# Peptides against a protein of PDB entry 2L5G, part 23

Target 1, 41 residues: chain A of PDB entry 2L5G
Amino acid sequence: LSKEELIQNMDRVDREITMVEQQISKLKKKQQQLEEEAAKP

## One batch from the design tools (peptide; made by RFdiffusion4, then SolubleMPNN)

Design b2_p15_1_s4 (from b2_p15_1, 8 letters changed)
Fold by OpenDDE base, seed 5:
Structure b2_p15_1_s4 (fold): chain B 41 residues (1-41), chain A 15 residues (1-15)
Amino acid sequence: as target 1 above (41 residues)
Amino acid sequence: LEELLKELEKLLKEK
């Protein structure tokens, strides 16, 4: 791995983490909505 | 990770 390949891999991992965090946030919001709907009498 | 990336980019420009 060159230094350039290492930097490119770090930038890729940072983007992949950001995408996964956005997916987790969306899923948590959907979970909360389903829990609020299930708690209605 | 952004800080680590900036440090690596700096080391790449210095060598």
Scores: peptide ipSAE 0.037, ipTM 0.567, DockQ to the pose 0.099
Fold by OpenDDE base, seed 1:
Structure b2_p15_1_s4 (fold): chain B 41 residues (1-41), chain A 15 residues (1-15)
Amino acid sequence: as target 1 above (41 residues)
Amino acid sequence: LEELLKELEKLLKEK
């Protein structure tokens, strides 16, 4: 691995983390909505 | 983790 290849791999991991965090946020919001709807009488 | 990666990338670019 060159130094440049290592930097490129880090840039990729950063993008993958950002995408996963956005997915987690969306899923947490959906979970909360389902919990709120299930709590309605 | 993203912030740590950015700091490491910066240190790597400076060498």
Scores: peptide ipSAE 0.037, ipTM 0.561, DockQ to the pose 0.079
Fold by OpenDDE base, seed 3:
Structure b2_p15_1_s4 (fold): chain B 41 residues (1-41), chain A 15 residues (1-15)
Amino acid sequence: as target 1 above (41 residues)
Amino acid sequence: LEELLKELEKLLKEK
């Protein structure tokens, strides 16, 4: 791996982390909605 | 993590 390939791989990993964090946030929000709906009598 | 990646990228560009 060249120095430039290492930087490009870091940029890719950072973008992938941001995308996964956004997915986790959306899933946590859906989980909370389902838990709130299931807690209603 | 983003700040650590940016710092590592800077250190890589300076060498």
Scores: peptide ipSAE 0.033, ipTM 0.557, DockQ to the pose 0.083
Fold by OpenDDE base, seed 2:
Structure b2_p15_1_s4 (fold): chain B 41 residues (1-41), chain A 15 residues (1-15)
Amino acid sequence: as target 1 above (41 residues)
Amino acid sequence: LEELLKELEKLLKEK
C-alpha cells in the first residue's frame, strides 16, 4: 500500500461511513414511527 | 475523518 493508496482507501471509508450513518438515521426514524403507531390504543 | 484525510494529503504533498 502506497501513501496514495492509503489516502484513497480512507476517502472511500469516509464515504461508506457517511452512507451507513444516513441509512441508520432513516431506519431509526422508521423504527420510531412504528413504535409510535404500536403505542396508540 | 475529513480532518484526518486533509492531514494525510498535506503529509503526501510535503514529500
Scores: peptide ipSAE 0.037, ipTM 0.568, DockQ to the pose 0.099

Design b2_p15_2_s1 (from b2_p15_2, 10 letters changed)
Fold by OpenDDE base, seed 4:
Structure b2_p15_2_s1 (fold): chain B 41 residues (1-41), chain A 15 residues (1-15)
Amino acid sequence: as target 1 above (41 residues)
Amino acid sequence: ELKKLLEELQKLLEK
């Protein structure tokens, strides 16, 4: 792997991490909404 | 709401 390929792979991984973190945040918000609704009498 | 369903079921059992 060239230095340029390593930088490109790093930039790709950073974008993938950001996308996964956003998905986790969305799933946690949905979980909280379902838990709140399930806790209602 | 689960409470509303339980209240409806209770009213059916009282008939």
Scores: peptide ipSAE 0.017, ipTM 0.201, DockQ to the pose 0.007
Fold by OpenDDE base, seed 5:
Structure b2_p15_2_s1 (fold): chain B 41 residues (1-41), chain A 15 residues (1-15)
Amino acid sequence: as target 1 above (41 residues)
Amino acid sequence: ELKKLLEELQKLLEK
């Protein structure tokens, strides 16, 4: 692994973290919507 | 945050 390849891999991991955080946020929002719908009579 | 750690490591590697 060159220094440049290591930096490129770090940039890739940062993008993947961002995508996973967005997915977690979307799933939490869906969970909240299901909890709110389940709390309606 | 893991992103901030990656940015700090990138800045160290660019020196």
Scores: peptide ipSAE 0.043, ipTM 0.597, DockQ to the pose 0.081
Fold by OpenDDE base, seed 1:
Structure b2_p15_2_s1 (fold): chain B 41 residues (1-41), chain A 15 residues (1-15)
Amino acid sequence: as target 1 above (41 residues)
Amino acid sequence: ELKKLLEELQKLLEK
């Protein structure tokens, strides 16, 4: 692996992490909404 | 909200 290939792989992983974190945040918000709706009598 | 659904069902049973 060249230095350039390593940097490109790091940049890809950073983008994938950001996308997964955004998905987790969205799912946590949906979970909270479902828990709040389930807690309403 | 389950209460709103129950209130809507009660209104349907009164017709």
Scores: peptide ipSAE 0.017, ipTM 0.220, DockQ to the pose 0.007
Fold by OpenDDE base, seed 3:
Structure b2_p15_2_s1 (fold): chain B 41 residues (1-41), chain A 15 residues (1-15)
Amino acid sequence: as target 1 above (41 residues)
Amino acid sequence: ELKKLLEELQKLLEK
């Protein structure tokens, strides 16, 4: 692995982390909405 | 945060 390939792999991992964090946030919001709707009579 | 660790390592590799 060159120094450049290592930097590129780190940039890729940073993007993947950001995408997963956004997905977790969306899923948590959806979970909360489903819990709020299930709590309605 | 793993993101901050990656950013710190990137800055070390740019030297």
Scores: peptide ipSAE 0.044, ipTM 0.598, DockQ to the pose 0.079

Design b2_p15_2_s2 (from b2_p15_2, 11 letters changed)
Fold by OpenDDE base, seed 2:
Structure b2_p15_2_s2 (fold): chain B 41 residues (1-41), chain A 15 residues (1-15)
Amino acid sequence: as target 1 above (41 residues)
Amino acid sequence: ELEELRKRLEELLKK
């Protein structure tokens, strides 16, 4: 692995983490909506 | 946090 390949791999991992964090946030919001809907009589 | 780690890694690799 060259120095450039290590930087490129780090930039890729940073983007993948950001995408996963956004997915977790969307799933948490959906979970909260489903819990609020299930709590309605 | 990750952005600081990235910047630190880039600084080390520029040497």
Scores: peptide ipSAE 0.035, ipTM 0.552, DockQ to the pose 0.096
Fold by OpenDDE base, seed 3:
Structure b2_p15_2_s2 (fold): chain B 41 residues (1-41), chain A 15 residues (1-15)
Amino acid sequence: as target 1 above (41 residues)
Amino acid sequence: ELEELRKRLEELLKK
């Protein structure tokens, strides 16, 4: 692993973390919407 | 914050 390959792998992991965090946020928002819809009479 | 740690590591690796 060169220093350059290590930086490239860090930038890849940073993008993957951001994508997963956005997916978790979208899923939490969908869960809340479904809970609010199920709570309507 | 992972971004600050990433930036600091990137600076150290560029030296």
Scores: peptide ipSAE 0.035, ipTM 0.551, DockQ to the pose 0.086
Fold by OpenDDE base, seed 1:
Structure b2_p15_2_s2 (fold): chain B 41 residues (1-41), chain A 15 residues (1-15)
Amino acid sequence: as target 1 above (41 residues)
Amino acid sequence: ELEELRKRLEELLKK
């Protein structure tokens, strides 16, 4: 692994983390919506 | 389902 390959792998991991965090945020928002819908009379 | 959403959230938090 060259220094360039390590930097490219780091940039890839940072993008994957950002994508996972966005998915977590969407899932949490959808969970809250479903809990609010279930709490309606 | 809410349970599938929870399971998917737990899978994402383990990565």
Scores: peptide ipSAE 0.022, ipTM 0.416, DockQ to the pose 0.029
Fold by OpenDDE base, seed 5:
Structure b2_p15_2_s2 (fold): chain B 41 residues (1-41), chain A 15 residues (1-15)
Amino acid sequence: as target 1 above (41 residues)
Amino acid sequence: ELEELRKRLEELLKK
């Protein structure tokens, strides 16, 4: 593994983290919507 | 949080 390959792998991991954080945010919003709908009598 | 760690690792790898 060159130093350049390690940097490239790190940039890939950062993109993957950003995608996972966006997915978590979307899931949290869906959870809140379902909780609000379930709380309606 | 992870961006600061990344920047620090990139600086270490550029040396």
Scores: peptide ipSAE 0.035, ipTM 0.551, DockQ to the pose 0.091

Design b2_p15_2_s3 (from b2_p15_2, 11 letters changed)
Fold by OpenDDE base, seed 2:
Structure b2_p15_2_s3 (fold): chain B 41 residues (1-41), chain A 15 residues (1-15)
Amino acid sequence: as target 1 above (41 residues)
Amino acid sequence: ELKELQERLEKLLKE
């Protein structure tokens, strides 16, 4: 792996982390909505 | 942090 290939792989991993964090945020919001609906009498 | 390592490697490619 060249230094350039290493930087490109790091930029790819950083984008993948950002995408996973956005998915986690959406899933947490959906979980909270389901918990709030289940807690209503 | 991955970002700090990337910034350091980018600096070494410009030298």
Scores: peptide ipSAE 0.041, ipTM 0.580, DockQ to the pose 0.093
Fold by OpenDDE base, seed 3:
Structure b2_p15_2_s3 (fold): chain B 41 residues (1-41), chain A 15 residues (1-15)
Amino acid sequence: as target 1 above (41 residues)
Amino acid sequence: ELKELQERLEKLLKE
């Protein structure tokens, strides 16, 4: 692996982390909505 | 956060 390939792999991993963090945020918001709906009589 | 590792690799590319 060249130094350039290591930076390209880092940029890819940073994008994948950002995508996973956005998915976790969406899932947490959906979980909260389902908990609020289930708490209604 | 991978920012510190990225900044270190960018320095090594300018050498």
Scores: peptide ipSAE 0.039, ipTM 0.570, DockQ to the pose 0.101
Fold by OpenDDE base, seed 4:
Structure b2_p15_2_s3 (fold): chain B 41 residues (1-41), chain A 15 residues (1-15)
Amino acid sequence: as target 1 above (41 residues)
Amino acid sequence: ELKELQERLEKLLKE
């Protein structure tokens, strides 16, 4: 791995982390909605 | 976020 390849791989991983964090946020919001619906009699 | 490590590696490339 060149230093350049390491930076390029890091930029890729940082983008992938951001995408996964957005997915987690969407799933947490959906979980909260389902919990609020299940808590209604 | 890996921004701090990215910035450190970019500095090390310019040396």
Scores: peptide ipSAE 0.040, ipTM 0.576, DockQ to the pose 0.104
Fold by OpenDDE base, seed 1:
Structure b2_p15_2_s3 (fold): chain B 41 residues (1-41), chain A 15 residues (1-15)
Amino acid sequence: as target 1 above (41 residues)
Amino acid sequence: ELKELQERLEKLLKE
């Protein structure tokens, strides 16, 4: 693994983390909406 | 941890 390959792999992982964090945020908001809807009589 | 990987890569960047 060259220094350049390690940096490229880090940049890929950082992008994947950002995408997963955005998905988690969307899922948490959707969960909260479903919990608020289920709590209405 | 991801943090340990970042710290190792930052060290390699300064070499």
Scores: peptide ipSAE 0.032, ipTM 0.546, DockQ to the pose 0.089

Design b2_p15_2_s4 (from b2_p15_2, 10 letters changed)
Fold by OpenDDE base, seed 1:
Structure b2_p15_2_s4 (fold): chain B 41 residues (1-41), chain A 15 residues (1-15)
Amino acid sequence: as target 1 above (41 residues)
Amino acid sequence: ELKELEERLKKLLEE
């Protein structure tokens, strides 16, 4: 692997991490909404 | 809300 190929692979992983973090944030917000709705009598 | 459903059901039982 050239230095350029390693940088390109890092940039890809960083984009994948950002996408997964956004998905986790969305799921956590939905979980909180469902927990708040389930906790209302 | 379960309370809103309960109040709606009470109104239907009073008719």
Scores: peptide ipSAE 0.007, ipTM 0.187, DockQ to the pose 0.007
Fold by OpenDDE base, seed 3:
Structure b2_p15_2_s4 (fold): chain B 41 residues (1-41), chain A 15 residues (1-15)
Amino acid sequence: as target 1 above (41 residues)
Amino acid sequence: ELKELEERLKKLLEE
């Protein structure tokens, strides 16, 4: 792996981390909505 | 956070 290939792989991993963090945030918001709906009589 | 490692690699590409 060249230094250039290594930095390109890091840029890819950073994008993948950002996408996973956004998915976790959406899932946490959906979980909270389902918990609030289940708490309604 | 990979930011510190990215900044180190960018410096090594300028050399």
Scores: peptide ipSAE 0.045, ipTM 0.607, DockQ to the pose 0.100
Fold by OpenDDE base, seed 4:
Structure b2_p15_2_s4 (fold): chain B 41 residues (1-41), chain A 15 residues (1-15)
Amino acid sequence: as target 1 above (41 residues)
Amino acid sequence: ELKELEERLKKLLEE
């Protein structure tokens, strides 16, 4: 791996982390909605 | 947030 390839791989991993964090946020919001719906009689 | 660590590692790799 060249130094340039390592930097490019890092920029890729950062984008992938950001996408996963957005997915986790959406899933947490959905979980909360389902918990609130399940808590209603 | 990893951005500060990322920027430091990029600088170290460019040296």
Scores: peptide ipSAE 0.044, ipTM 0.593, DockQ to the pose 0.089
Fold by OpenDDE base, seed 2:
Structure b2_p15_2_s4 (fold): chain B 41 residues (1-41), chain A 15 residues (1-15)
Amino acid sequence: as target 1 above (41 residues)
Amino acid sequence: ELKELEERLKKLLEE
């Protein structure tokens, strides 16, 4: 791996991390909504 | 941190 290929792989991993964090945030919000709906009498 | 390593490698490519 060249230094350029290593930087390109890092930039890819940073994008993948950001996408996964956004997915986790959406799933946590959906989980909270379902828990709040299930807690209503 | 990954960002610190990226910044260090970017500097080594500008030389």
Scores: peptide ipSAE 0.047, ipTM 0.610, DockQ to the pose 0.090

Design b2_p15_3_s1 (from b2_p15_3, 11 letters changed)
Fold by OpenDDE base, seed 1:
Structure b2_p15_3_s1 (fold): chain B 41 residues (1-41), chain A 15 residues (1-15)
Amino acid sequence: as target 1 above (41 residues)
Amino acid sequence: LLEELKKRQEELKKL
C-alpha cells in the first residue's frame, strides 16, 4: 500500500462514516416520531 | 473515530 492508497482508503472510510452518521440521525428522528405517536391516546 | 482518522490523514499528507 502506497501513501496515496492509504489516503484514498481513509477518504473512503470518512465518506462511509458520514453516510452511517446520517442514517443513524434519520433513524433516531424516526424512533422519536414513533414514540411520540405511540404516546398519543 | 472520525477526528482520529482526520489527524492521521494530515500526518500522512506531511510525509
Scores: peptide ipSAE 0.037, ipTM 0.581, DockQ to the pose 0.000
Fold by OpenDDE base, seed 3:
Structure b2_p15_3_s1 (fold): chain B 41 residues (1-41), chain A 15 residues (1-15)
Amino acid sequence: as target 1 above (41 residues)
Amino acid sequence: LLEELKKRQEELKKL
């Protein structure tokens, strides 16, 4: 792996981490909405 | 984690 290939692989991993963090945030928001709906009489 | 990766990428670009 060249230095350039290593940087490209790191850029890919950084994008994948960002996508997973956004998915976790969306799932946490949905969990909170379901907990708020379940707490309504 | 992301800020540490960005720092390492910038260090590798300077070599």
Scores: peptide ipSAE 0.037, ipTM 0.583, DockQ to the pose 0.000
Fold by OpenDDE base, seed 4:
Structure b2_p15_3_s1 (fold): chain B 41 residues (1-41), chain A 15 residues (1-15)
Amino acid sequence: as target 1 above (41 residues)
Amino acid sequence: LLEELKKRQEELKKL
């Protein structure tokens, strides 16, 4: 792996991290909605 | 895990 290939792979992983963090945020929001709905009588 | 990966990436960018 050249230094350039390593940087390109890191930039790819940074994008994948950002996508996963957005998915986690959406799932946490859905979890909170379900918890709020379950807490309503 | 994600924070550790981000930290490790930042360390590799400084080499």
Scores: peptide ipSAE 0.034, ipTM 0.552, DockQ to the pose 0.000
Fold by OpenDDE base, seed 5:
Structure b2_p15_3_s1 (fold): chain B 41 residues (1-41), chain A 15 residues (1-15)
Amino acid sequence: as target 1 above (41 residues)
Amino acid sequence: LLEELKKRQEELKKL
């Protein structure tokens, strides 16, 4: 792997992490909404 | 984690 290939792989991993973090945030928001609706009488 | 990866990426770009 060249230095350029390592930088490209890091850029890919950074994008993949960002996508997974956005998915986790959406799932946490849905969980909070379900917990809030379940806490209503 | 993400900030450490960005820091390492910037260090690699400077070499």
Scores: peptide ipSAE 0.037, ipTM 0.578, DockQ to the pose 0.000

Design b2_p15_3_s2 (from b2_p15_3, 10 letters changed)
Fold by OpenDDE base, seed 1:
Structure b2_p15_3_s2 (fold): chain B 41 residues (1-41), chain A 15 residues (1-15)
Amino acid sequence: as target 1 above (41 residues)
Amino acid sequence: LKEELKKREEELKKL
């Protein structure tokens, strides 16, 4: 792996991390909404 | 339960 290939792989991983963190945030918000709706009598 | 009660109260107000 060249230095350039390593940098490109880091940039890809940083984008993938950001996308996964946004997905986790959306899923946590949806979980909270479902828990709130399930707690309503 | 409260949402179901509220829905029934709204249905009764339309009769």
Scores: peptide ipSAE 0.016, ipTM 0.229, DockQ to the pose 0.000; fails the geometry check
Fold by OpenDDE base, seed 5:
Structure b2_p15_3_s2 (fold): chain B 41 residues (1-41), chain A 15 residues (1-15)
Amino acid sequence: as target 1 above (41 residues)
Amino acid sequence: LKEELKKREEELKKL
């Protein structure tokens, strides 16, 4: 792996992390909505 | 994690 290939792989991983963080945020919001709905009598 | 990767990328750019 060249230096350039390592940088390109890091850029890819940074994008994948951003996508996973957005998914986690969406799932946390959905979890809260389900908990609020389950707490209704 | 993301900030550590960015820091390491900037270190690699300086080599």
Scores: peptide ipSAE 0.061, ipTM 0.681, DockQ to the pose 0.000
Fold by OpenDDE base, seed 4:
Structure b2_p15_3_s2 (fold): chain B 41 residues (1-41), chain A 15 residues (1-15)
Amino acid sequence: as target 1 above (41 residues)
Amino acid sequence: LKEELKKREEELKKL
């Protein structure tokens, strides 16, 4: 792997991390909504 | 993780 190929692979992994973090945030928000709805009588 | 990756990219750009 050249230096340029390493940077390109890192930029790809950064995008994949951002997508996974957004998915985690969405799932946490859904979990909180379900917990709030389950706590309502 | 993301911030550490970005720091390593900046190090590689300086080589």
Scores: peptide ipSAE 0.059, ipTM 0.680, DockQ to the pose 0.000
Fold by OpenDDE base, seed 2:
Structure b2_p15_3_s2 (fold): chain B 41 residues (1-41), chain A 15 residues (1-15)
Amino acid sequence: as target 1 above (41 residues)
Amino acid sequence: LKEELKKREEELKKL
């Protein structure tokens, strides 16, 4: 792996982290909505 | 994690 290939792999991992963080945020919002609906009488 | 990766990328760009 060249230095350039290593940087490209790091940039790819940073994009994958951002995508997973967005998925976690959506899932947390969905969880909160389900908890709020389950707490209604 | 992401901020630490960016710091390491900046260090690698200086080598």
Scores: peptide ipSAE 0.055, ipTM 0.671, DockQ to the pose 0.000

Design b2_p15_3_s3 (from b2_p15_3, 8 letters changed)
Fold by OpenDDE base, seed 2:
Structure b2_p15_3_s3 (fold): chain B 41 residues (1-41), chain A 15 residues (1-15)
Amino acid sequence: as target 1 above (41 residues)
Amino acid sequence: LEEEEKKREEELKKL
C-alpha cells in the first residue's frame, strides 16, 4: 500500500464510522421512545 | 474520535 492508498483507506473508514455513529444515534432515540411508551401507564 | 483521526491523517501526510 502506498502512503496515498493508506490516507484514502483512512478517509473511507472515517466516513464509515460517521455513518455507523448516525445509525447508532437514530437507534438510541428509537429505543428511548419505545422505553418511554412502555413506561406510560 | 474525529480529532484523533485528523491528527493521524496529518501525521501520515508528513511521512
Scores: peptide ipSAE 0.030, ipTM 0.542, DockQ to the pose 0.000
Fold by OpenDDE base, seed 5:
Structure b2_p15_3_s3 (fold): chain B 41 residues (1-41), chain A 15 residues (1-15)
Amino acid sequence: as target 1 above (41 residues)
Amino acid sequence: LEEEEKKREEELKKL
């Protein structure tokens, strides 16, 4: 792997992390909504 | 995570 290939792989991983963090945020919001719905007697 | 990765990228750019 050249230095340039390593940087390109990092840029790809950073984008993948950003996408996963956005998915986690959406899932946490959905979890909270389901917990609020389940807490309604 | 993002700041640590950015720091690693900047270190790789200096090699």
Scores: peptide ipSAE 0.031, ipTM 0.546, DockQ to the pose 0.000
Fold by OpenDDE base, seed 4:
Structure b2_p15_3_s3 (fold): chain B 41 residues (1-41), chain A 15 residues (1-15)
Amino acid sequence: as target 1 above (41 residues)
Amino acid sequence: LEEEEKKREEELKKL
């Protein structure tokens, strides 16, 4: 792998990480909503 | 994660 190929692979991984972090944030928000709904009598 | 990614980018720029 050239230096340029390593940078391109890193930029791809950083995009994939950002997408996964956004999914985790959405799932945590849904989890909190479900916990708040389950805590209502 | 972002600060570690930024450090990796800066390290790869020095090679």
Scores: peptide ipSAE 0.030, ipTM 0.534, DockQ to the pose 0.000
Fold by OpenDDE base, seed 3:
Structure b2_p15_3_s3 (fold): chain B 41 residues (1-41), chain A 15 residues (1-15)
Amino acid sequence: as target 1 above (41 residues)
Amino acid sequence: LEEEEKKREEELKKL
């Protein structure tokens, strides 16, 4: 792997991490909404 | 995490 290939692979992984973190945030918000709805009498 | 990754990117660019 060249230095340039290592930087390109890192930039790809950083984008994949950001996408997964955004998905986790959306899922946590949905979980909280479902827990609040299930707690209503 | 993001600030550590950014520092690592800047170090790799200087080599």
Scores: peptide ipSAE 0.029, ipTM 0.532, DockQ to the pose 0.000

Design b2_p15_3_s4 (from b2_p15_3, 8 letters changed)
Fold by OpenDDE base, seed 3:
Structure b2_p15_3_s4 (fold): chain B 41 residues (1-41), chain A 15 residues (1-15)
Amino acid sequence: as target 1 above (41 residues)
Amino acid sequence: LEEELKKLEEELKKL
């Protein structure tokens, strides 16, 4: 792998991390909404 | 992890 190919692979992994973090945030928000609805009488 | 990768990218760009 060239230095340029390594940097490109790192930039790809950073984008994949950002996408997974956004998915975790959406799932945490959905969990909170379900917990709030389950706490209503 | 993202911040650590970003630091490594900036080091590799200086070589």
Scores: peptide ipSAE 0.036, ipTM 0.571, DockQ to the pose 0.000
Fold by OpenDDE base, seed 2:
Formats: C-alpha cells, sequence, structure tokens
Structure b2_p15_3_s4 (fold): chain B 41 residues (1-41), chain A 15 residues (1-15)
C-alpha cells in the first residue's frame, strides 16, 4: 500500500465509522422506545 | 476511533 492508498483507506473507514455510529444512535432510540412502552402498565 | 484515524491521516499528509 502506498501512503496515498493508506490515506484513502483511512477516509473510507472514517465514513464507515460515522455510518455505524448513526445506526447505533437510531437503534438506541428504538431500544429506549421499546423499554418505555414495556414499562407502561 | 474516528478522531484518532483523522489525526493519523493528517500526520500522513504532512510526510
Amino acid sequence: as target 1 above (41 residues)
Amino acid sequence: LEEELKKLEEELKKL
């Protein structure tokens, strides 16, 4: 891997991290909604 | 992890 190929791979991984973090945030919000619904009598 | 990767990328761009 050249230095330029390594930088391009880092840029790709950075975008993938951001996408996964957004998915985790959405899943945590859905989990909280289900927990709040399950806690209602 | 994202912030660490950005730091390493900026160091590699300076070489």
Scores: peptide ipSAE 0.036, ipTM 0.572, DockQ to the pose 0.000
Fold by OpenDDE base, seed 5:
Structure b2_p15_3_s4 (fold): chain B 41 residues (1-41), chain A 15 residues (1-15)
Amino acid sequence: as target 1 above (41 residues)
Amino acid sequence: LEEELKKLEEELKKL
């Protein structure tokens, strides 16, 4: 891998991290909603 | 991890 190919791979991984963090945030919000609904009598 | 990658990218761009 050239220096440029390494930087491009790092930029790709950085974007993938951001996408996964957004997915985790959505799943956590959905989990909280399901827990709040399940806690209702 | 994201912030560490950005630091490494900026170091590699200076070489």
Scores: peptide ipSAE 0.036, ipTM 0.571, DockQ to the pose 0.000
Fold by OpenDDE base, seed 4:
Structure b2_p15_3_s4 (fold): chain B 41 residues (1-41), chain A 15 residues (1-15)
Amino acid sequence: as target 1 above (41 residues)
Amino acid sequence: LEEELKKLEEELKKL
């Protein structure tokens, strides 16, 4: 791997982190909605 | 983790 290939792989990992963080946020929001609906009489 | 990777990228660009 050249230095340029390492930087390109890091840029890819940063995008994958951002995507996973957005998925976690959506799942946490969905969990909260399900918990709120389950708490309704 | 993302902020640590960005720091490493900026260090690698200076070498």
Scores: peptide ipSAE 0.035, ipTM 0.568, DockQ to the pose 0.000

Design b2_p15_4_s1 (from b2_p15_4, 9 letters changed)
Fold by OpenDDE base, seed 3:
Structure b2_p15_4_s1 (fold): chain B 41 residues (1-41), chain A 15 residues (1-15)
Amino acid sequence: as target 1 above (41 residues)
Amino acid sequence: EIEKELKEIEERLKK
């Protein structure tokens, strides 16, 4: 791998991490909504 | 629907 290929792979991984973190945040919010709905009488 | 969103994360982490 060239230095340029290593930088391109790092930038790709950083974007993929950001996208996964956003999806985890969305799923945690949905989990909380389901817990609040299940707690209603 | 949470299972579809989990599957999209898994397919991203396998690449």
Scores: peptide ipSAE 0.028, ipTM 0.541, DockQ to the pose 0.059
Fold by OpenDDE base, seed 4:
Order: C-alpha cells, then structure tokens, then sequence
Structure b2_p15_4_s1 (fold): chain B 41 residues (1-41), chain A 15 residues (1-15)
C-alpha cells in the first residue's frame, strides 16, 4: 500500500465510523421510544 | 423496525 492509499483508506474508515455512530444514535432513540411505549398502562 | 438498521450496520462493519 502506498502512503496515498493508506490516507484514502483512513478517510474511508473515518466516514464509515461517522455513519455507524449516526445509526447507533438512531437505534438508541428507537430503543427509548419502545421503552416509553412499553411503560404506558 | 430495528432489524433492518442492525443489518445495515453489520454490512458496513464487514467492509
């Protein structure tokens, strides 16, 4: 791998991390909604 | 629906 390929792979991984973190945040909000719905009498 | 979102995460982590 060239230095340029390593930088491109790092930039790709950083974008993939950001996308996964956004999905985890969305899932945590859905989990909270399900917990609030299950707590209703 | 949560299963679809979990599958999308799994496919990203496999790349």
Amino acid sequence: as target 1 above (41 residues)
Amino acid sequence: EIEKELKEIEERLKK
Scores: peptide ipSAE 0.030, ipTM 0.550, DockQ to the pose 0.059
Fold by OpenDDE base, seed 2:
Structure b2_p15_4_s1 (fold): chain B 41 residues (1-41), chain A 15 residues (1-15)
Amino acid sequence: as target 1 above (41 residues)
Amino acid sequence: EIEKELKEIEERLKK
């Protein structure tokens, strides 16, 4: 792998991390909504 | 539906 290929792979991984973090945040919000709904009598 | 969103994350992490 060239230095340029390593930088391109890092930039790809950073974008993938950001997308996964956004999905996790969305899922945590959905989890909280389901927990709040399940806690209602 | 949470299972589809989890599966999309798993398929992203495998690439």
Scores: peptide ipSAE 0.028, ipTM 0.539, DockQ to the pose 0.059
Fold by OpenDDE base, seed 5:
Structure b2_p15_4_s1 (fold): chain B 41 residues (1-41), chain A 15 residues (1-15)
Amino acid sequence: as target 1 above (41 residues)
Amino acid sequence: EIEKELKEIEERLKK
């Protein structure tokens, strides 16, 4: 891997981390909604 | 529906 390929791979990984973190935040909000719905008598 | 969102994460991590 060249230095340029390593930088390009790092930039790709940083973008994927950001997208996964946003998806985890969305899933946590859905989990909370399902827990609140399941707690209703 | 959570399975679609989990599948999208899985396909990102496989690349």
Scores: peptide ipSAE 0.029, ipTM 0.544, DockQ to the pose 0.060

